# Designs tried in a protein design run: peptides against a protein of PDB entry 7AE7. Part 31

Target 1, 321 residues: chain A of PDB entry 7AE7
Amino acid sequence: KVYKDLREFLEVLEQEGQLIRVKEEVNPEPDIAAAGRAAANLGKNQPAVFFEKIKGYKYSVVTNVHGSWQNHALMLGLDKNTSTKDQFYELNRRWDKFPVPPNVVKREAAPCKENVIDKDINLFEILPLYRINEQDGGFYISKASVVTADPEYPDDFNKLNVGTYRIQVKDRDRVGIQALAMHDIAVQLEKAEAENKPLPIAITIGNNPLVTFMASTPVGYNQNEYEFVGALQDGVPMDIVKSDLYDHLYVPAGSEVVLEGHIIPRVRTVEGPFGEFPGSYSGARLQCEVKIDRITHRTNPIFENLYLGIPWTEIDYLMAL

## One batch from the design tools (peptide; aimed at target 1 R131 D136 V270 S282)

Design b2_p15_8_s4 (made by RFdiffusion4, then SolubleMPNN; from b2_p15_8, 5 letters changed)
Fold by OpenDDE base, seed 4:
Structure b2_p15_8_s4 (fold): chain B 321 residues (1-321), chain A 15 residues (1-15)
Amino acid sequence: as target 1 above (321 residues)
Amino acid sequence: MPEGYLREPAPEFWE
């Protein structure tokens, strides 16, 4: 089984008994985080948790999508009871198929383009934001696949980066992003900032689970994560679409929400604290700031977010293989 | 091998 988007994966999770649907209205805090902790602590077969109704918000949240070995097996299109070892061997077998170039689809064929917001941007109207941990300094987007390019080689598809970074919401149309020196985005940002230029960015939320997996997997600077997604789909290309603002940025065609904007050059603002793996808090730091200039989203977008805490949590499964 | 293999696998990985 290959998934075009998060929704197809959630359907399979539900069919396989690996998704809990919460139909009653919940409070964003503390209910979502509490449920995330509870799901992580179920021991075996940790399900995804889908919240249909969130007080004060219009749209839904899903957590713990990658929160178990069963979910990881299903992500690979395997039987949910496939052993961790067999998953590892299969992952390695498919890895050798790299590169599998993605399909570039037309804008009209991309579900992420169903709706556009290009004025009066308010992230709180699109994303049911909440504190992931009680001591978090703000609202975090913790499971986004962030797309950037090398500003020196913007047309080199091999240098297109899809990564996962800690993102704190700062305002209606601004987010902080933690770009550490070890991240490919930091290399690209350094080049942009050397010329005092903005770095184009697309923050994608709610993706094909293999996109999220690859965004969380370190690869070479000259290796494109989308080409690995195709490899991990056993040679089936994934679908991408050109961003609205930038000719050189491509986003997953099936993303629930795409935040298009730019990293503001040579600006640093306070970010954190945030509850990190393995349950420690980082101090507040000066981090990069992103201005959101355009949002595209599917109708009734699902906010996929991650719970972080004591291992083993969803992030541990994402990084384990 | 995936470069993302940065963590010690869960106990069931060794079974």
Scores: peptide ipSAE 0.009, ipTM 0.485, DockQ to the pose 0.020
OpenDDE base, seeds 1, 2, 3, 5: peptide ipSAE 0.014, 0.011, 0.007, 0.016; ipTM 0.475, 0.530, 0.512, 0.484; seeds 1, 2, 5 fail the geometry check

## One batch from the design tools (peptide; aimed at target 1 F139 G272 A284)

Design b2_p16_1 (made by RFdiffusion4)
Pose (drawn by RFdiffusion4):
Structure b2_p16_1 (pose): chain A 313 residues (1-149, 158-321), chain P 16 residues (1-16)
Amino acid sequence: KVYKDLREFLEVLEQEGQLIRVKEEVNPEPDIAAAGRAAANLGKNQPAVFFEKIKGYKYSVVTNVHGSWQNHALMLGLDKNTSTKDQFYELNRRWDKFPVPPNVVKREAAPCKENVIDKDINLFEILPLYRINEQDGGFYISKASVVTANKLNVGTYRIQVKDRDRVGIQALAMHDIAVQLEKAEAENKPLPIAITIGNNPLVTFMASTPVGYNQNEYEFVGALQDGVPMDIVKSDLYDHLYVPAGSEVVLEGHIIPRVRTVEGPFGEFPGSYSGARLQCEVKIDRITHRTNPIFENLYLGIPWTEIDYLMAL
Amino acid sequence: FEEAYQRNKELNAKAE
């Protein structure tokens, strides 16, 4: 099976006993992060945890979506009990189907274009943002796929919420931004960027894939789907930016020129906190989202947690 | 959510 969006994958997870629904209202901190750690601590058949009610927020959160070999196998469309080695072989075989060009769809057909917010941008009205770890510098979006511009790139970068319509980003960690970053800051011009949240599991998996192999990213997702192309749609504001047609939330924005502010600290996969450093800020110019969006976020702590599964094979 | 927004601002300020 192939998933057009996060919601089909969550449906499969729930049918397979790999998704737990928390119906009672929970506080943002530390409840969501504590549940994410606990789900990771179950050791075997760790499920995704779905929080339907978060105090003071309108929408829902899902965590630990990738955080088990069962979830990982279901992401690949295999039986949930497929061994890790067999999943490795299936990924190795599909790796060679690269490239599979994506299908570009019209705006009216993309679920991520159901709702538009073009003014008075407020991330908190859409995303139930919370602190992941006690010493984090702020509330983080820890599982976004970021799109920048065959020269289109998708990657995962931790994003700290700075204001209702502003976030932090480590721009010098996106090694295609940094030739356009010099030109843009030297000429005081903004650099367009797209932040997608709540995606097809293979899109997130591709976004965590090593940069050393300069692939085409979306064409790689079609390969992981064993030859089925993925659907992408053009962003509202920037014609050279394409986002997954099924994303739950799309934040279209730009990197603010000549602005460096304190970002962090935040957790890293080796199990420790990073330090606080001066990093770039991104202004959110537009939000498009699916009706009743789901905030797919990720807990990160002492290994093994969900990030290890996203990096393993 | 307004309380969470204010909380986030406090965290950011502390980190600065």

Design b2_p16_1_s1 (made by RFdiffusion4, then SolubleMPNN; from b2_p16_1, 9 letters changed)
Fold by OpenDDE base, seed 4:
Structure b2_p16_1_s1 (fold): chain B 321 residues (1-321), chain A 16 residues (1-16)
Amino acid sequence: as target 1 above (321 residues)
Amino acid sequence: MEEVEKKNAERNAAAA
């Protein structure tokens, strides 16, 4: 089975008993994190947790989408009871199908383009932002698939990077991004900053689960994550669409929210602290700042965010294969 | 920063 978007995956998770739907209104803090912890304690089959109503927000949150081996099996379109060994075997078998080029769809065919915000951008109106950990220095977007290109080779699709980075909300239209030197985005940013130019960026939220998986999986600088998604879909291409601001940036056609903007050259602002692990906070650092210039989103967008409440986090499942 | 500060203040006040 192949998923076009997060919604098709969430439907399967719910059908398979791997999603808990919280229908009552919750407080963004501490209830989202508390309910995530409670769900993780329900046993070996950690479900996704879908919060339909969040006090002070219009839209929903889903957490722990990748938070179990059952969810990981379903992501691969396998039976939820597929062994970790067989999942690993199937992952490796499909990996050898790389590259599988994506389909470029028209703007009108892309669900992520249903709504546009190009004025008075306020991230808090679109995303039900919350502090994931009690001591977090702010609100984080932790499961975004961030799209950037090489500014020297903007038309080289093989250098298009789709990565996962820690993103702290700084203002209604500003986010900090942790671009570490080991990440491909840091190479691209260095090239842009050498010329004092902005780096074009698209921050995509609520994707096909294989996009999120590949964005969290290190690949070569000249390898495109979307071509791996097609491989992991057993040779079925994924659908991508051009960003609205940049012809050279492609986003998943089914993204719930797309934040289009630029990394401000040579600007560094305080980012953090963030609780990457329970009881472990990364120190505050000077990190890059993104200006959001345009938002596109699906009607009633779902904010997918990371669950961090237990030692075996969603990251551990994303990195375990 | 006003919206982040506002949201932080609202949540800190609700936790108090």
Scores: peptide ipSAE 0.226, ipTM 0.841, DockQ to the pose 0.211
OpenDDE base, seeds 1, 2, 3, 5: peptide ipSAE 0.032, 0.008, 0.018, 0.034; ipTM 0.552, 0.313, 0.358, 0.556; seed 3 fails the geometry check

Design b2_p16_1_s2 (made by RFdiffusion4, then SolubleMPNN; from b2_p16_1, 10 letters changed)
Fold by OpenDDE base, seed 5:
Structure b2_p16_1_s2 (fold): chain B 321 residues (1-321), chain A 16 residues (1-16)
Amino acid sequence: as target 1 above (321 residues)
Amino acid sequence: MEEVEAENARRNAAAA
């Protein structure tokens, strides 16, 4: 089984009993985090948690999408009861199929392009933002696949980076991004900042689960994560579409939300604290700032966000591979 | 990217 988008995966998770649907209206805080913790306590087969109604917001949230070995097996299109060993074997077998180039689809064929916001941008109208941890310094987008290119080689598709970075919402149209020196985005940002130029960025939310997986998996600087997604789809290309603002940035065609913008050169603002792990907060630091210039989104977009509530978090499964 | 688009165009043309 191959998934075009998050929705197809959530449907399979629900069919397989790996998704809990919360139909009652919840408060963004503390109910989302609390329900995630409660789901994590259900044992080894931790389901995704889908919140249909969030007080003060129009749209839904899903969390813990990658939060179990069963969900991971299903992500690979395997039987949910596939052993961890066999999942690793299959992952490695498929990895050897790299590269599998993505399909570039027309704008009109990309679900992420169904709606456009290019003025009066307000992230709070599109994303049901909440504090993941009680002591977080703000709202985080913690499971985005962030697309950037090499400013020196913008047309080199092999240098197109799709990574997961810590993103704090700073304002209606502003986010802070943690670009650590070890991340490919930091190399690209350094090149842009050397020329005092903005770095083009697309922050994609609610993706094909293999995109999210690969965005969280370190690869070589000259290796494209989308080509690994195709490999992990057992040789089936994933669908990508050109960004609206940038000819050299391609986003997953099925993304729920795409935030297009730029990293402001040589600007650093206070970001954090954030509870990266239960009981562990990274301190407040000066981080890069992104201006959001355009949003494209699916109708009734689903905000996929990371679950961090209890040990064996979703990160532990994403990093255990 | 033009190469990827060209390769995809070739694949799509071969599948058509």
Scores: peptide ipSAE 0.010, ipTM 0.404, DockQ to the pose 0.011
OpenDDE base, seeds 1, 2, 3, 4: peptide ipSAE 0.000, 0.007, 0.028, 0.000; ipTM 0.329, 0.382, 0.505, 0.330; seeds 1, 3, 4 fail the geometry check

Design b2_p16_1_s3 (made by RFdiffusion4, then SolubleMPNN; from b2_p16_1, 11 letters changed)
Fold by OpenDDE base, seed 3:
Structure b2_p16_1_s3 (fold): chain B 321 residues (1-321), chain A 16 residues (1-16)
Amino acid sequence: as target 1 above (321 residues)
Amino acid sequence: MEEVEEENRRRNEAAA
């Protein structure tokens, strides 16, 4: 099975008993994190947790989407009881299909374009933001697939990067992003900052689970993550659409939310602390700042965010490949 | 994007 978007995957997770739906109104804190911990305590078969109603917010949250080997099997369109060995075998078999070029769809065919916000941007109106950990220095977006390009080769699709980075909400229209030197985004940012130019960026939230997976999987600088998604879909292309602000940036057509903007050149602001691991916080650091200039989103967008719990985090499953 | 556009074109032509 291939999934066009997060919603199709969540439907399968629910059908397979791998999603818990919380219908009661919850407090963003501490209930989301507490329910995630409770789900993690269900053993190796950790379900996703879907919160339909968040107090003070309009939209829903889903966590722990990649939080088990069963969810990982389902992501690959396999039986949920497929052994880890067989999952790896199938993954490797599909990997050899690279590259599978994506389909570029028209704007009118892209669900991520259903709604547009181009003025008075307020991230808190679109995303049910909460502290993932009690001691976090702010609200984090932890499962975004961030799209950037090489500013010297903006039309080279092979240099289009789709990566996962720690993103802290800084203001209504601003986020901090952790671009470490080992990340492809850091190479692209260095080139832009050398010329004192903004780096165009699209921060995509709530994607096809294979997009989220590939965005968390290191690939070569001259390899496009979307072409690997097509390979992992057993040769079925994924659908992408041109960003609204930038002709050279393409986003998943099915994204729940797309934050389009730019990294401000040569600006660094305080980011953190963040509880990356249970009982371990990364200190506050100076990180890049993104201005959000446009938002596109699906009607009733689902905020997919990372669950950080014991014994295994979603990161452990995302990086298990 | 030329390769992607060309591949899309080929697929659209094959589906037509």
Scores: peptide ipSAE 0.014, ipTM 0.387, DockQ to the pose 0.011
OpenDDE base, seeds 1, 2, 4, 5: peptide ipSAE 0.000, 0.000, 0.000, 0.008; ipTM 0.335, 0.325, 0.320, 0.355; seed 2 fails the geometry check

Design b2_p16_1_s4 (made by RFdiffusion4, then SolubleMPNN; from b2_p16_1, 9 letters changed)
Fold by OpenDDE base, seed 4:
Structure b2_p16_1_s4 (fold): chain B 321 residues (1-321), chain A 16 residues (1-16)
Amino acid sequence: as target 1 above (321 residues)
Amino acid sequence: MEEVEKENQERVAAAE
């Protein structure tokens, strides 16, 4: 089984008994985090948790999408009871199929283009934002696949980077991004900032689960994560679409939300603290700031966000491979 | 609409 988007994956998770729907209205805090913790306590078979109604928000949240070996098996299109060993074997077998180039689809064929916001941008109208941890310094987008290019080689598709970075919401149309020196985005940003130029960025939320997986998997600077997604789909290309603002940025065609904008050159603002692990907070640091200039989104967009409540979180499953 | 806008304004102010 190959998934075009998050929705097709959530449907399979539900069919396989790996998704819980919370149909009653919840408070963003503390109920989302509390329900995530409760779901994680159900044992080794941790389901995704889908919150249909959130007080003060129009749209839904899903968490713990990658939060179990069963969900990971299903992501690979395997039986949910496939052993961890066999999952690793299959991952390695498929990895050798790299590169599998993506299909570039037309704008009209991309679900992420169903709706456009290009004025009066307010992230809180589109994303049901909440504090993931009690002591977080703000609202985080923790499971986005962030698309950037090399500003020296913008047309080199092999240098197109799709990464996962910690993103703090700073204002209606601004986010802080943690771009560490070890990240490919930091190399690209350094080149842009040397010339005092903005770095074009697309922050994509609610993707095909293999896009999210590859965005969290370190690859070479000259390797495109979308070409690995095609490999992990056993040679089936994924669908991408050109961003609205930038000819050289491509986003997953099925993304729930795409935040298009730029990293502001040579600006640093306070980001954090964030509870990366239970009882462990990263210190507040000066980090990059992104201006959001355009949003595209699916009708009734689903905000996929990370669950961090206990050991063996989604991060542990995303990084354990 | 007004209540959602107010709640969003309070959230923005809590994010700054």
Scores: peptide ipSAE 0.014, ipTM 0.426, DockQ to the pose 0.218
OpenDDE base, seeds 1, 2, 3, 5: peptide ipSAE 0.007, 0.010, 0.000, 0.000; ipTM 0.303, 0.366, 0.332, 0.269; seed 2 fails the geometry check

Design b2_p16_2 (made by RFdiffusion4)
Pose (drawn by RFdiffusion4):
Structure b2_p16_2 (pose): chain A 313 residues (1-149, 158-321), chain P 16 residues (1-16)
Amino acid sequence: KVYKDLREFLEVLEQEGQLIRVKEEVNPEPDIAAAGRAAANLGKNQPAVFFEKIKGYKYSVVTNVHGSWQNHALMLGLDKNTSTKDQFYELNRRWDKFPVPPNVVKREAAPCKENVIDKDINLFEILPLYRINEQDGGFYISKASVVTANKLNVGTYRIQVKDRDRVGIQALAMHDIAVQLEKAEAENKPLPIAITIGNNPLVTFMASTPVGYNQNEYEFVGALQDGVPMDIVKSDLYDHLYVPAGSEVVLEGHIIPRVRTVEGPFGEFPGSYSGARLQCEVKIDRITHRTNPIFENLYLGIPWTEIDYLMAL
Amino acid sequence: PEEQLEKAFKLREESH
């Protein structure tokens, strides 16, 4: 099976006993992070946890989506009990199908274009943002796929919420931004960027794939789907930016020129906190989202947690 | 970092 969006994958997970629904209202902190750690601590057949009610928020959160070999196998469309080795072999075989060009769809057909917010941008009205770890510098979006511009790139970068319409980003960690970053800051021009949240599991998996192999990213997702192309749609504001047609939330924005502010600290996969450093800020100019969006976020702590599964094979 | 977190709490409460 191939998933057009996060919601089909969550359906499969729930049918397979790999998704737990939390119906009672929970507080943002520390409840969501504590549940993510506990789900990771179950050791075997760790499920995704779906929070339907978060105090003071309108929408729902899902966590630990990739956080088990069962979830990982279901992401690949295999039986949930497929051994880790066999998943490795299936990924190795599909790796060679690269490239599979994506299908570009019209705006009216992309579920991520159901709702538009073009003014008075407020991330909190859409995303139930919360603190992941006690010493984090802020509320974080820890599982977004970021699109920048065959020269289109998709990657995962930790995003700290700074204001209702502003976030932080380590721009010098996106090694295609940094030739356009010099030109843009030298000329005081903004650099367009797209932040996608709540994606097809293979899109997130591709976004965590090593940068050393300069692939075409979306064309790699079609390879992981064993030859089935993925659907992408053009962003509202920037014609050279394409986002997954099924994303739950799309934040279209730009990197603010000549602005450096304190970002962090935040957790890193080796199990420790990073330090606080001066990093770039991104201004959100537009939000498009599916009706009743789902905030797919990720808990990070002492290994093994979901990030290890996203990096392993 | 503490001031950032306090600001995040404040912004969140104001958005409620």

Design b2_p16_2_s1 (made by RFdiffusion4, then SolubleMPNN; from b2_p16_2, 8 letters changed)
Fold by OpenDDE base, seed 3:
Structure b2_p16_2_s1 (fold): chain B 321 residues (1-321), chain A 16 residues (1-16)
Amino acid sequence: as target 1 above (321 residues)
Amino acid sequence: AKENQEKAKKLLEEAK
């Protein structure tokens, strides 16, 4: 089975008993994080947790989407009881199908384009933001697939990078992003900053689960993550659409939310702390800042965010393959 | 459906 978007995957998770739907209104804090921790305590078959109603917000949150081997099997379109060994075998078999080029769909065919916000941008109106950990220095977007390109080769699709980075919300229309030197985005940013130019960016939230998986999986600088998604879909191309602001950036057609903007050149602002691991906080550091210039989103967008509770965390499953 | 509702209730109770 291949999934076009997060919603198709969540439907399968729910059908397979791998999603708990919380229908009652919850407080963003501490209820989301606490319920996530409680879900992790349910044993090896850790379900996703879908919060339909969040006090003070309009939209829903889903956590722990990749938080179990069962969810991982389902992501690959396998039986939920597929052994870890067989999941690895199948992943490796499909990996050899690289490259599988994506389909570029028209704007009108892309669900992520259903709604547009191009003025008075307020991330809090679109994303039910909460502190993941009690001691976090702010609200984090922890499961975004961030799209950037090489500013020297903007039309080289092989250099289009889709990565996962720690993102702190800084203001209504600003986020901090952790672009570490080991990340492809840091190479691209260095090139832009050398010329004192903004780096175009699209921060995509709530994607096809294989997009999220590939965004967390290191690939070569000259390899496109979308072409691996097609490989992992057993040769079925994924659907991408051109960003609204940039001709050279493509986003998943099914993204729940797309934040389009730019990394401000040579600006660094305080970011953190963040509880990356239980009992471990990365200190406050100077990080890059993104200005959000445009938002596109699906109607009733689902905010997919990481669960960062008791090990094995969702991150552990995303990195295990 | 009922089992998931009970699980959801338990999750929220454990969250308190």
Scores: peptide ipSAE 0.167, ipTM 0.838, DockQ to the pose 0.026
OpenDDE base, seeds 1, 2, 4, 5: peptide ipSAE 0.116, 0.038, 0.076, 0.102; ipTM 0.788, 0.731, 0.750, 0.805; seed 4 fails the geometry check

Design b2_p16_2_s2 (made by RFdiffusion4, then SolubleMPNN; from b2_p16_2, 7 letters changed)
Fold by OpenDDE base, seed 4:
Structure b2_p16_2_s2 (fold): chain B 321 residues (1-321), chain A 16 residues (1-16)
Amino acid sequence: as target 1 above (321 residues)
Amino acid sequence: PEANREKARKLLEEAQ
């Protein structure tokens, strides 16, 4: 099975008994993080946890979407009981199908374009933000697929980068992004900052699970993550659409939320601390700042966020392959 | 912390 979006995947997770739906209203803190930790303790078959109602927010949260080998098998369209060995074999077999170019769909065909916010932007109105860890310096978007391009080669689709970066909410329309020197985004930002230009960015939230997987998987600078998604879909192209602000940025057509904006050149602001692992906090550092200029979103957008709390977290499954 | 864990456990048990 191939998934067009997060919703199709969540439906399969629920059908397969790999999703817990919390229907009772929860407090963003500490209930979301606490429930994620409790779900991780339910054993080997760690389900996704879907929070339908969050106090003070309009929309839902889902966590731990990639939080088990069963969920990983289902992501590949395999039986949930497929062995890790067979999952690896199938992943490697499909990897050799690279490149599988994506389909560029029309704006009207892209669910991520159902709603637009281009004034009075407030991230707290669109995302049910919460502290993931008790000692976090703020609210994090931890499972976004961030789209950037090479500013010297903006039309080179092979240099279009889709990566996962730690994102701290700084204001209603601003986020800090951790762009480390080892990340492709840092190379692209360096080029933009050399000319004192903004770097165009699209922060996409709630995607096809293979997009999220590939955004967390290191690839070559001249390799497009969307072309790997098509490979991992066993040769079925994924659907992408142009961003609203930038002709050279393409986002997943099915994204729940797309934050379009720019990295402000030569500006660094305090980001962190964040609890990346239990008992380990990365200290506060000066990091890049993104201005959000436009939001597009699906009706009733689902905020997908990372579960963190015990060994074999969701990030461990995303990185284990 | 324990009260929060117990609340979270109950939420998950009720959702199963």
Scores: peptide ipSAE 0.040, ipTM 0.744, DockQ to the pose 0.037
OpenDDE base, seeds 1, 2, 3, 5: peptide ipSAE 0.031, 0.034, 0.030, 0.032; ipTM 0.720, 0.728, 0.707, 0.715

Design b2_p16_2_s3 (made by RFdiffusion4, then SolubleMPNN; from b2_p16_2, 6 letters changed)
Fold by OpenDDE base, seed 5:
Formats: sequence, structure tokens, C-alpha cells
Structure b2_p16_2_s3 (fold): chain B 321 residues (1-321), chain A 16 residues (1-16)
Amino acid sequence: as target 1 above (321 residues)
Amino acid sequence: PEANREKARKLREEAK
């Protein structure tokens, strides 16, 4: 089983009893986090939690998509009861299929292009933003697959990076991004900033679960995460589409929301704190700032965000593989 | 931290 998008995966999770649907209206705080914790208390088979209605917002949130071994098995297109050992075996087997180049689809065929916002950008109209942890310094987008390229080699597809970074909403059309030196994005940003140029960026939200997985998995600088997604799909290429603003950036065709913009060169603003782990908050730091210039999104976009609170968190599962 | 939280709250209120 291969998934085209988050929605197809959520359908399978629901069919397999690995999705809790919250149909009643919830408050962004504290209900989302509280419900996530409650779901985590259901035992080892932690389901995803899908919030259909969020007070003061138009769209839905889903959390804990990767939050169990059952969900990981299903992500790999395996039986949900596949042992962890067999999941690892299959993952390793498929890893050797790299590279599997993605299919570039036409704009008209890409669900992420259903709607466009190119003026009066307001992230709060598209994303039901909430504080993940009570003490967070703001609203975080914690499960985005961020696409950047090497400014020196923009047409080198092997240097196209898809990574997961901590993103704080800073304004209606601005986000802070944590680009640490160990991240490939930091290398690319350094090159752009050396010339005082913006770094083109596409922040993609609500993806095929293997995209999210690979974005969270370190690979070589000259290895494309999409080509690993195809490998992990057992040789089935994933679908990507060209970004609207940049010819050299490609996004998952099925993304729920794509934030296209640029990292502002040589600008740093205060970001944080964020509760990365239960009981631990990273301090406030000066981080990069992204200006959002264009949004494309699916109709009724689903905001996929990370579940945090009680171990095991989604991060724990994502890092365990 | 509190200042950041208040800023975020205000941002959401103004953005809605």
C-alpha cells in the first residue's frame, strides 16, 4: 500500500482503528493537547487524533499521525500488527532501493494547488494555530517538511533538501525557523546570506507520511529525500509538483498546505521558548525569519502538527526508525 | 517568555 497524501493515510488509519475522530468543537488550548495526552494514555496502540472543529478556526487539526508502531507499520503499507523487528527489516530492505526518482506532476494534477493565496496572507486563516505546550512562547508548526535548495546549485535535484525544522509563527505572514548548523538548510542559508540574498523556501504541511518520516531522517547533503520516499514505497515514485514561486523547488503534490516564501537574509529575531520534550523548554534564541509570499492549499486543509506531552511522543517514534 | 506568550496571544486576536 502506497499513500498519495495525508488524507489517504488518515482514511487507512481510521479503517484500522488507529484514528480517533473528535467531532465536537474544541478549544485550541488546552483541549488539543489534553486530548492528545488522553489518547496517549490508551496504551501502546496510540491512535492519531483528528479534530474536526476548532473554536475560532475554519479547518481541522490532526496529531499523533506517527505516534505508534501500528501507525508506522501502516505507513510502510504493512499490516498494523507487524512487529517492530519486521518493520525495521522492511525499512532496511526498501532503503537499498534508493534512489527512486519522484514523478513530477502538472500543476493542474496537484491537490496542493487547489487554492491560492497571493495577497493579504494570514496564516491564521489557513492553519488552526494553537500552543502545543502551555508554556510555549507562541504557535508552532512542528511537523512541516521544509524544502530548500542549494543557491550555488539550484538545479541540482540531489541537493534539494526536505527537512523538518522548528517553526514558530511570528506574524500573519512570517515565521521563525530554527536552522541549526547540523541541518542542511543551514548550509544553504549560509550560501545565500554570504551574498545577502534571500533563500527560497517552501514549508509544506500535511504530507504523505513517508515524506514526513524522511524529512525527519538525516540523509546525505547530496541525497534527495523524495528519492528515499520512493524507495520506502518499495519502488513506487512519489508525486511532486513545482512550486509556484520557484522553478527549482518541488513540493509534495498532495500537501495540505504549502507556504512559499523566503528566508530574509541576515535577519534574526527572538524565537521560543518551545517545549520540545515533556518538562523541558528550550530557551529563547535568535533565529531566522521567513516571509511567506504565497500559500497554496487543498480545499479544507488539514493542519498536521506534532503531538507532544506524554512519552512516547511522535518524535520518539520518528527517531526510533 | 511571558512577553512572548502575550505577543502570540495578541497576534492571534488581531489575526482572527
Scores: peptide ipSAE 0.491, ipTM 0.932, DockQ to the pose 0.739
OpenDDE base, seeds 1, 2, 3, 4: peptide ipSAE 0.420, 0.420, 0.412, 0.435; ipTM 0.916, 0.915, 0.914, 0.919

